# Ledger of designs, part 17: peptides against a protein of PDB entry 5YCA

Target 1, 132 residues: chain A of PDB entry 5YCA
Amino acid sequence: RSLPAERNPLYKDDTLDHTPLIPKCRAQVIEFPDGPATFVRLKCTNPESKVPHFLMRMAKDSSISATSMFRSAFPKATQEEEDLEMRWIRDNLNPIEDKRVAGLWVPPADALALAKDYSMTPFINALLEASS

## One batch from the design tools (peptide)

Design b1_p17_1_s2 (made by RFdiffusion4, then SolubleMPNN; from b1_p17_1, 11 letters changed)
Fold by OpenDDE base, seed 1:
Formats: sequence, C-alpha cells, structure tokens
Structure b1_p17_1_s2 (fold): chain B 132 residues (1-132), chain A 17 residues (1-17)
Amino acid sequence: as target 1 above (132 residues)
Amino acid sequence: SEAERAQAVFEELETKD
C-alpha cells in the first residue's frame, strides 16, 4: 500500500513519552438507539495548520477509530487515498463491525500497528491508557 | 469551544454515510 506523502507534523517523533498525553484525554457518554456508550477522545491539533482532529476510542472494548487516525495523520490526503487505506485495513487487519458509528474501527493491537505506520504510537498508547 | 469541536468531530463519525 501507499500512504499519503504529507503527514501531520504533530507526529514527527514516534518515540516520545506518551504519559503526558494521558490526562489530556476526555471521556464522553453518547446516547445511541440501543443505549448509552462511553467514548474517550484525544484532541490532536496540527501545529502548522492549527486544525484539530479527535482520536476516538470506545471505552468498553477499547476499539479505536482507524478513520480518525488516518484523517489526523494525513491532513492533505485525498478521498481516494483514504478509501485505499480503509480497504487495506479491511483486508489485512481485524476491523470491528459497529452499526452505530461511521468509519472503520479496530481493536487495540491493530490500532497500535496502524500507529506505527502513521507515527502515532504515543498518542494511541495514551488514548488506550486513559480512564473512562 | 473545545466541547463544540469535539462534538462536531464525533458527529462526523457517529452517523454512517
């Protein structure tokens, strides 16, 4: 697969300590037709464009939105590039079916694999460790 | 506000297209 050429400069260093990011996460209860569900979010602001994106985790099973990761990591990606990556994820990882939410969601291990590819490891570690 | 932005981002991923 081919990932977009330009990456969010926020993710320039994949080796940074994730601990300071943990308290920056926020939990939110969202009401769905089948009942409430808690999500954990981490605000990630592109230091150059100042555009924020929120990384998202389902609190209960720690499923993480791969779509949110991709959009945060690759701010200038085309829709075609996103579609290609999402298809790759479907074919190579273990996405979770959730009819309540849009995007492609993956279990923690897959999220960390993507984080490595996107240079987002500290942010995903923090998101996974944050309380709900 | 941050809450407003968070909600907007979540709503984008909350509903299927």
Scores: peptide ipSAE 0.028, ipTM 0.639, DockQ to the pose 0.096
Fold by OpenDDE base, seed 3:
Order: C-alpha cells, then structure tokens, then sequence
Structure b1_p17_1_s2 (fold): chain B 132 residues (1-132), chain A 17 residues (1-17)
C-alpha cells in the first residue's frame, strides 16, 4: 500500500526507549448513553508545526485508535489518503466495531503492526503500558 | 488548557461522520 510522503518529524527514530513516555499519558472518563468508559491519551506535538495530536486507547480492552495514529503520523495527508489507509486496515487487520466512538479502532497487536509502519513504536508501547 | 484540548479530541472521536 501507499502511505503519505511526509511524516511527522516527531517519529524520525523508531528505536528510542519508550519508558520516559509512560508517565506522560493521561486517563479520562467519558460518559456515554450506555455508561462511562475510560480512555488513555498521549499528547504528541509536531516539533516543527507545533500542532498537537492525541493518541487514544480504550482502557478496558487496550484497543487503539488507528485514526488518531494516522492523523498524528501524517499531518499533511489528504482525506482520500486517510480513507484508503482505513480501508486497508479494515481489509487486512482486525478492527473492533464500537458504536459509541468514531474512527477505526484495532487491538494491541494490530496497533503495534501499524506503529512499525508509521515509525511510532515507542509511543504506542508507552500508551499500552500506561495505567488508567 | 491541556485538559480542554484533550476533551475536544475526545468529542471529535465521539461523533460519527
């Protein structure tokens, strides 16, 4: 598949130690019609544009928002490029359907596979290890 | 605040397009 040409310079080195990122994660309880749910988030700021994005995890089952990953990794991606990648994920990985939230969510193993593709491994490891 | 910005992101992910 084809990914966008320009990537967030925050992710220039996929081999960095993820441990320092763990305490930077934050938990938040969101109220839904069928009850509350806890999410874990990690703020990721593009060092050149200074635009922040939040990587998102559901605390209960550790599913990760692939949409949040893509938008953070590829700040100049078109809507068409995002749609193509989300379609690829739906066809090749194991996304989880959740009627409460938008975007495409994937289990931890799939999130780490995407992290490798997007050069985000330290950030996804930290997000998965953070407490809720 | 950072909390407000985080809430805005959650709201974006709560609303289906």
Amino acid sequence: as target 1 above (132 residues)
Amino acid sequence: SEAERAQAVFEELETKD
Scores: peptide ipSAE 0.030, ipTM 0.651, DockQ to the pose 0.096
Fold by OpenDDE base, seed 4:
Structure b1_p17_1_s2 (fold): chain B 132 residues (1-132), chain A 17 residues (1-17)
Amino acid sequence: as target 1 above (132 residues)
Amino acid sequence: SEAERAQAVFEELETKD
């Protein structure tokens, strides 16, 4: 597959210690028609554009939003590039269907695989280890 | 605010395409 050429400079070093990011995560309860669900979120600000994106985890099963990962990692990606990547994820990983939320959500192992591809491993490790 | 921005992201994801 072909990923977008320009990546968020926040993710320039995939080898950084993730532990300082853990306390930066926040839990949030969202109300859905069938009841509340808790998410854990991590604010990731592009140091050049100053535009923030939030990485998100479902607290219950630790599913991570691959869509949010992609949008944070590739701020100048086209819709076509996103569509192609999401199709690749469907075909090669194990996305979880949740009728309540949009985008593709993947289990922790798949999230870490994507994190390696997107050079954002410390951020996903922190998101997975944070309390809910 | 940060909370408002976070909520906006969730609202976008809560809307199933």
Scores: peptide ipSAE 0.030, ipTM 0.652, DockQ to the pose 0.097
Fold by OpenDDE base, seed 5:
Structure b1_p17_1_s2 (fold): chain B 132 residues (1-132), chain A 17 residues (1-17)
Amino acid sequence: as target 1 above (132 residues)
Amino acid sequence: SEAERAQAVFEELETKD
């Protein structure tokens, strides 16, 4: 597969210590038709554009939004590039279908695999370790 | 606020097409 050419400079170093990011995570309860659900989020600001994105985890099963990861990692990606990557994820990883939420969600192991590809490992580790 | 921005992101991902 071909990932977008330009990556968010926030993710320039995949080897950084993730522990300082853990306390930056926040929990939020969202009301859905079938009841409330808690999510954990991590604010990630592009240091050049100053545009923030939130990485998102479902508290209950630790599923992580691959969509949020992709959009944060590749701020200038086209919709076609995103669609291509999401199809790759469906074909090669183990995405979870949740009727309540949009985007493609993956289990922790798959999220870490994507994090390696996107150079986001410290951020995904922090998101996974944070309390809800 | 950060809370408002976070809520906006959740709402974007909450509504499934």
Scores: peptide ipSAE 0.031, ipTM 0.654, DockQ to the pose 0.096

Design b1_p17_1_s3 (made by RFdiffusion4, then SolubleMPNN; from b1_p17_1, 9 letters changed)
Fold by OpenDDE base, seed 4:
Structure b1_p17_1_s3 (fold): chain B 132 residues (1-132), chain A 17 residues (1-17)
Amino acid sequence: as target 1 above (132 residues)
Amino acid sequence: SEEEYAQAVFERLETED
């Protein structure tokens, strides 16, 4: 598959130690009609543009938003490019579509596979290891 | 709608508090 040409310079090095990022994660409780759910978020700021993106994990089952990963990794991607990648994820990984929260959500193993592709492994490791 | 609600939740998670 093809990925967007320009990647967030925050992710220039996929080999960095993730542990310093763990305490930067923050839990957020969202109240839904069927009850509260906790999400863990990691603010990722593009060091050049200064535009932040939040990576997201559902605390309970550790599902991670592939949508948020893609948007953070490829800030200049078109909607078409995103749609193509999301289709690839549907065809090749094991995503879920939660009716409560939009976007594609993937289990930890799939998230790490995507993280490798997007060069953001430290950030996903931190997000997965953070407490809620 | 449910879809609009789900989008709004995602947008909330996607943006600064």
Scores: peptide ipSAE 0.693, ipTM 0.941, DockQ to the pose 0.889
Fold by OpenDDE base, seed 3:
Structure b1_p17_1_s3 (fold): chain B 132 residues (1-132), chain A 17 residues (1-17)
Amino acid sequence: as target 1 above (132 residues)
Amino acid sequence: SEEEYAQAVFERLETED
């Protein structure tokens, strides 16, 4: 597969310590028709454009939004490039499509595999370790 | 619709503080 050419400069160094990011995560309860669910979110701001994106985790089973990861890592990607990557994830990883929230969601191991590909490892580690 | 609602929830989670 081919990832977009231009990546968010926030992710220039995949080896940084993730622990300072843990307290920056925030939990949020969403009320759905069939009951509440908690999400953990991490605000990630592009240092050049100053545009923020939020990474997100379902608190209960630690599923991570692959869609949010891709959009944060590649903010100038086309819809076609995103669709191509989401198809690759469906074919090669273990995603779920939750009826309550749109996008592709992947288990922690798959999220860390994507994080390596996108140079986002510290941010995904922090998101997974944050309390809910 | 159910699909529109799910999309709105995602957009809220990815963009709002």
Scores: peptide ipSAE 0.692, ipTM 0.941, DockQ to the pose 0.921
Fold by OpenDDE base, seed 1:
Structure b1_p17_1_s3 (fold): chain B 132 residues (1-132), chain A 17 residues (1-17)
Amino acid sequence: as target 1 above (132 residues)
Amino acid sequence: SEEEYAQAVFERLETED
């Protein structure tokens, strides 16, 4: 696969300590027709453009939004590039397409695999360790 | 539609402070 050439400068160093990011995560309850669900979110601001993106975790099963990861990591990506990556995820990982929330959601192990590819491991580790 | 609703929820999670 081919990932976009330009990556969010927020993720320039994949080796940073994730622990300072844990308290920056916030839980949010959303009411769905079939009941409430809690999401943990981490606000990630591009230091260059100042545009924020939110990384998302379903609190119950720790599924992470691969869509949000990609959009945060590659803010200048084309729709075609996103579609290509989402197809790769479908073919190579174990995503879930939840009817309640759009995008591809992946289990923790898959999220960490993507995080390595996108150079955002500290942020995903923090998101996974945060309380809900 | 259900799809539009799911998209709106994602957008809320993606952008809302």
Scores: peptide ipSAE 0.691, ipTM 0.940, DockQ to the pose 0.934
Fold by OpenDDE base, seed 2:
Structure b1_p17_1_s3 (fold): chain B 132 residues (1-132), chain A 17 residues (1-17)
Amino acid sequence: as target 1 above (132 residues)
Amino acid sequence: SEEEYAQAVFERLETED
């Protein structure tokens, strides 16, 4: 696969301490017909463009939105580039497509694998460790 | 539709503070 050429400068250093990011995560409850579900979100602002993206975790099973990760990491990516990466994820990882929430959601191990590829490990670690 | 609802939920999570 070929990832987009330009990456969000927020993710220039994959080795940063993630612990300061943990308290920045926020829980959000969404009401569904079959009951409420909690999502943990981390606001990630591009330091140059000032455009924010939210990383997302389903609190119950710790699934992470690969879609949100990709869009945050590669804000200038084309739809074709996103589609290519999502296909790669389907072929190589273990994503789920939840009927209630769009996008590809991956288990923690897969999320960390993607985070390494996208240079955003501290942010995913923080998201996974945050309380709901 | 179900897909539209799922997309709306994602968009809410993606953009709402």
Scores: peptide ipSAE 0.688, ipTM 0.940, DockQ to the pose 0.941

Design b1_p17_1_s4 (made by RFdiffusion4, then SolubleMPNN; from b1_p17_1, 9 letters changed)
Fold by OpenDDE base, seed 4:
Structure b1_p17_1_s4 (fold): chain B 132 residues (1-132), chain A 17 residues (1-17)
Amino acid sequence: as target 1 above (132 residues)
Amino acid sequence: SAEEYAQAVFNRLETED
């Protein structure tokens, strides 16, 4: 597969200690027609553009939004590039499509695999370890 | 629609504090 050429400079170093990011995560309860669900979110701001994106985890099963990871990692990606990556994820990982929230959601192991590819391992580790 | 609602929820989670 071909990932976008330009990556968010926030993720220039995949080896950073993730522990300082854990307290930056925040839990949020969303009320759905069939009941509430808790999400853990981590605000990630592009240091050049100053545009923030939130990485997100479903608290209940620790599923993480691959869509949000991709958009944060590759802020200048085309829709075609995103579609290509999402298809790759469907074909190679174990994503879930949740009817309540759009995008592809992947289990922790898959999220960490993507994190390595996107150079954002510290952020995903923090998101997974944060309390809900 | 349900799909539009799901997209709106995602957008809120992705960008809103």
Scores: peptide ipSAE 0.689, ipTM 0.941, DockQ to the pose 0.946
Fold by OpenDDE base, seed 3:
Structure b1_p17_1_s4 (fold): chain B 132 residues (1-132), chain A 17 residues (1-17)
Amino acid sequence: as target 1 above (132 residues)
Amino acid sequence: SAEEYAQAVFNRLETED
């Protein structure tokens, strides 16, 4: 597959220690018609453009939004490039589509595989280890 | 619709309060 050419400079170093990022995560409860669900979010700000994106995890089963990962890693990507990557994820990983929240959600192992491809491993490790 | 609601929830989670 072909990933977008320009990546968020926040992710220039995939070897950083993730532990300082853990306390920066925040839990949020969303009330749905069939009951509440908790999400853990991590604010990621592009150091050049100053535009923030939130990475997000479902607290209960640790599913990570692949959509949020892609949009944070590749802020200048076209809709066509995003659609191509989401199709690749459907064909090669194990995503789910939750009826309550849009986008593709992947289990922890798949999230870490994507994190390696997107050079954002410290951020996904922190998101997975954060309390809810 | 259900799909519009799910998209609104995602947008809320992707945006700062």
Scores: peptide ipSAE 0.691, ipTM 0.941, DockQ to the pose 0.880
Fold by OpenDDE base, seed 5:
Structure b1_p17_1_s4 (fold): chain B 132 residues (1-132), chain A 17 residues (1-17)
Amino acid sequence: as target 1 above (132 residues)
Amino acid sequence: SAEEYAQAVFNRLETED
């Protein structure tokens, strides 16, 4: 696969300690017809554009939004590039498509694999370890 | 629609409160 050429400069170093990011995560409760569900979110601001993206985890099963990861990592990606990557994820990982929330959601191991590819491991580690 | 609802939830999660 071919990932977009320009990556969010926020993710220039994949080896940083993730622990300082843990308290930056915030829980958000969404009310669904079947009841409330908690999501853990981490605000990630592009230091150049100042545009924020929120990385997302379903608190219950720790699924991570691959869609949000991609959009944060590659803010200038085209829809075609996103579609291509989402197809790759479907073909090579084990994503979940939840009826309640759009996008592809992946289990923690897959999220960390993507994080390595996108150079955002500290952020995903923090998101996974944060309390809800 | 169900898809629109799911998209709205995602959009809510990826935007500032």
Scores: peptide ipSAE 0.687, ipTM 0.941, DockQ to the pose 0.872
Fold by OpenDDE base, seed 1:
Structure b1_p17_1_s4 (fold): chain B 132 residues (1-132), chain A 17 residues (1-17)
Amino acid sequence: as target 1 above (132 residues)
Amino acid sequence: SAEEYAQAVFNRLETED
């Protein structure tokens, strides 16, 4: 597959210690028609453009939004590039499409595989370890 | 629609309150 050429400079180093990012995560309860659900979010600000993107985890089963990962890692990607990557994820990983929240959601192991490809391992580790 | 609602929830999670 072909990932977008330009990546968020926030993710220039995939080997950084993730522990300082853990307390930056925030839990948020969303009320749905059939009950509440908790999400853990991590604000990731592009140091060049100053545009923030939030990484997202469903607290209950630790599913992580692959869509949010892609949009944070590749802020200048086209919709066509995103669609191509989401198709690759469907064909090669184990995503879930949740009726309540849009995008593709992947289990922790798949999220870490994507994190390696997108050079954002510390951020996904922090998101997974944060309390809810 | 349900799809529009799901997209709105994602957008809410993608932005700061």
Scores: peptide ipSAE 0.690, ipTM 0.941, DockQ to the pose 0.885

Design b1_p17_2 (made by RFdiffusion4)
Fold by OpenDDE base, seed 4:
Structure b1_p17_2 (fold): chain B 132 residues (1-132), chain A 17 residues (1-17)
Amino acid sequence: as target 1 above (132 residues)
Amino acid sequence: TADEAAAEENFDRLTED
């Protein structure tokens, strides 16, 4: 597959220690019609544009929003490029269906696979290790 | 806070069709 050409400079080094990012994560309780659910979020600010994106994890099963990852990694991607990647994820990984949330959510192992592709490994490791 | 508001907005974008 082909990923967008320009990547968020925040992710220039995939080998950084993730430990300092853990305390930057925040838990958030969201109310849904069928009850509350806790999410863990990590604010990721593009150091050049200063535009923030939030990486998202469901606290209960540790599923991570692949959509949030993609949008953070590729801030100038077109909707068509996003759709193409999401289709690839559906065809090659194990996305989780959750009627409460939009986008594609993937289990931890898949999230780490995507993180490698997007050069986001430290951030996803931190998001997965953060308390909820 | 501003960050919390942004987080809510970001979450809404991911949870709303």
Scores: peptide ipSAE 0.039, ipTM 0.681, DockQ to the pose 0.078
Fold by OpenDDE base, seed 5:
Structure b1_p17_2 (fold): chain B 132 residues (1-132), chain A 17 residues (1-17)
Amino acid sequence: as target 1 above (132 residues)
Amino acid sequence: TADEAAAEENFDRLTED
């Protein structure tokens, strides 16, 4: 598959120690029609544009939003590029369908696979290890 | 806070209604 050409400079080094990012994560309880659910978020700010994006994990099953990852990693991606990647994820990984949330959510192993592709492994490791 | 609002907005974009 083809990923967008420009990547968020925040993710220039995929080998960084993730542990300093763990305390940067925050838990948030969201009310849904069928009850509350806790999410863990990590603020990721593009050092050049100063635009923040939040990576998101469902606390209960550790599913991570692939959509949030893609949008953070590729700030100049077109909608077509995003759609293409999401279709690739559906065809090649194990996304989880949740009627309460939009976007494409994947289990931890798949999230880490995507993180390698997007060069954001430290951030996903931190998101997965953070308390909820 | 501003960060909390931004986080909530970001979440809203990834949720239905």
Scores: peptide ipSAE 0.038, ipTM 0.682, DockQ to the pose 0.078
Fold by OpenDDE base, seed 3:
Structure b1_p17_2 (fold): chain B 132 residues (1-132), chain A 17 residues (1-17)
Amino acid sequence: as target 1 above (132 residues)
Amino acid sequence: TADEAAAEENFDRLTED
């Protein structure tokens, strides 16, 4: 597959310690027609553009939004590039189906695989380890 | 707060079709 050429400079170093990021995560309860569900989010601000994106995790099963990861890692990507990557994820990983939320969500192991590809490992480790 | 509002907005973009 072909990932976008320009990546968010926030993710220039994939080897940093994730521990300081854990307390920056926040839990959020969202009401759905079928009942409440808790999500964990991590604010990620592009140091150049100052535009924030939020990485998202479902608290119950630790599924993570691959869509949020991609948009944060590649803020200048085209819709075509995003569609291509989401198709690759469907074909090669194990995304889950949830009618309540949009985007493509993947289990923790798949999220960490994507994190390596996107150079986001510290941020995904923190998101997975944070309390809900 | 501003962060809470931004988080809600981001979540809406992510959860809406």
Scores: peptide ipSAE 0.038, ipTM 0.677, DockQ to the pose 0.076
Fold by OpenDDE base, seed 2:
Structure b1_p17_2 (fold): chain B 132 residues (1-132), chain A 17 residues (1-17)
Amino acid sequence: as target 1 above (132 residues)
Amino acid sequence: TADEAAAEENFDRLTED
């Protein structure tokens, strides 16, 4: 697969210590028809554009929104590029089907695999370790 | 807060389908 050419400069170094990011995560309870569910979010601001994106984790099973990851990592990606990547994820990883939420959500191991591809490892580690 | 509102909006976009 071909990832977008330009990546968010926030993710220039995939080897950074993730621990300082853990306390920056925030839990959010969302009400659904079948009851409340807690999500953990991490605000990631592009240092160039100053546009924030929120990485999202389901607290219960630690599923992470691959869509949010992609959009944060590749802010200039076309819709075609996003669709292509989401299809790749669907075909090659193990996305979770949750009718309550849109986008493509993946388990922690897959999220970390994507994080490596997107150079987001510290951020995903922090998101996964944050309390809910 | 502003961040909370933004996060909720972002979440809404990720959950609208």
Scores: peptide ipSAE 0.039, ipTM 0.684, DockQ to the pose 0.078

Design b1_p17_2_s1 (made by RFdiffusion4, then SolubleMPNN; from b1_p17_2, 7 letters changed)
Fold by OpenDDE base, seed 3:
Structure b1_p17_2_s1 (fold): chain B 132 residues (1-132), chain A 17 residues (1-17)
Amino acid sequence: as target 1 above (132 residues)
Amino acid sequence: SAAEAAAEANLARLESD
């Protein structure tokens, strides 16, 4: 696979300590047709463009939105590039299809594998360790 | 809160794509 050429400068250093990010996470209850579900979110702002994206985790099973990760990491990616990466994830990892939400949601181990590829390891570690 | 509204909007954007 080929990832987009330009990456969010927020993720320039994959080796940073993740612990300061843990208290930045927030839990949120969202109402769905079949009942409420709790998510944990982390606001990630591109330091150049000032555009924020929210990384998302399902509180119940710790699934993380790979779609949100990709869109945060690659702000100039085309829809075609996103589709290509999502197909790669579907074919090579273990995504979960949740009828309530769109995008690909992956278990923690897969999220950390993607985080390494996207240079987002500190942010995903924080998201996984945050309370709900 | 504004942050909560933004988070829901972010998820809604994913749902719309």
Scores: peptide ipSAE 0.063, ipTM 0.728, DockQ to the pose 0.080
Fold by OpenDDE base, seed 2:
Structure b1_p17_2_s1 (fold): chain B 132 residues (1-132), chain A 17 residues (1-17)
Amino acid sequence: as target 1 above (132 residues)
Amino acid sequence: SAAEAAAEANLARLESD
């Protein structure tokens, strides 16, 4: 597959120690029509544009939003590029459908595979290890 | 908090897309 040409400079080094990021994660209870659900979030700010994006994990099953990962990693991606990547994920990984939330969510192992592709490994490791 | 509101907005944005 072909990923977008420009990547968020926040993710220039995939080898960074993830442990300092763990305490930066926050648990949040969000109300849905069928009741509350807990998410863990990590604020990721593009150092050039100063635009923040929140990476998100469902606390209950540790599913992570691949859509949010992609949008954070590739801030200038076109809708067509995003659609292409989401199709690839559906065809090659194990996405989980949740009727309460949009976007494409994946289990931890798949999230880490994507993190490697997007150079986001420290951030996803921290998100997965944070308490809820 | 502002961070919490932003997180909720993030989900809302995903859901509205």
Scores: peptide ipSAE 0.065, ipTM 0.732, DockQ to the pose 0.082
Fold by OpenDDE base, seed 5:
Structure b1_p17_2_s1 (fold): chain B 132 residues (1-132), chain A 17 residues (1-17)
Amino acid sequence: as target 1 above (132 residues)
Amino acid sequence: SAAEAAAEANLARLESD
């Protein structure tokens, strides 16, 4: 597959220590029609543009939003490029379906595979290890 | 907090797309 050409400079080094990012994560309870659910989020700010994106994890099963990962990693991507990547994820990984939330969500192992592709490994490790 | 509000807004945006 072909990923967008320009990547968020926040992710220039995939080998950084993830542990300083763990305390930056925050848990949040969100009310849904069928009851409350807890999410863990990590604010990721592009150091040049100062535009933030929030990476999201479902606390209970540790599913992570691939859509949020892609949008954070590739700030100049077109909708067509996003659609192409989401189709690739559906065809090659194991996304889950949750009627409560939109976007494409993937289990931890798949999230880490994507993190390697997007150079986001420290951030996804921190998100997965954070308490809820 | 501002972070909580932003997180909710981001989730809402994601769900609206």
Scores: peptide ipSAE 0.059, ipTM 0.723, DockQ to the pose 0.080
Fold by OpenDDE base, seed 1:
Structure b1_p17_2_s1 (fold): chain B 132 residues (1-132), chain A 17 residues (1-17)
Amino acid sequence: as target 1 above (132 residues)
Amino acid sequence: SAAEAAAEANLARLESD
């Protein structure tokens, strides 16, 4: 696969301590047709463009939106590049189908694998450890 | 809150894309 060349400067260092990010996470209950579901979110702002993205975790099973990760990591990615990566995830990882939400969601282990590829490890660790 | 609204909007955007 080929990831986009330009990455969000927020993710310049994959080795930083994640613990300061844990209290930055927020739990949110969202109502769906089949009932409420709790998500944990982490606001990630590109320090240059000032454009925010929210990394998203389903509180119940800790599934994380790979789509949110990709869009945060690669702000200049084309739709074609995103589609290519999502296909790779489907073929190589273990995405979870959730009819309530769009995007591609993956279990924690897969999220951490992607985080390594996207240089987002501290942020995903924090998102996974945050309370809901 | 504004933060909650933003989070929901983010999720809604993912769903509408």
Scores: peptide ipSAE 0.066, ipTM 0.732, DockQ to the pose 0.082

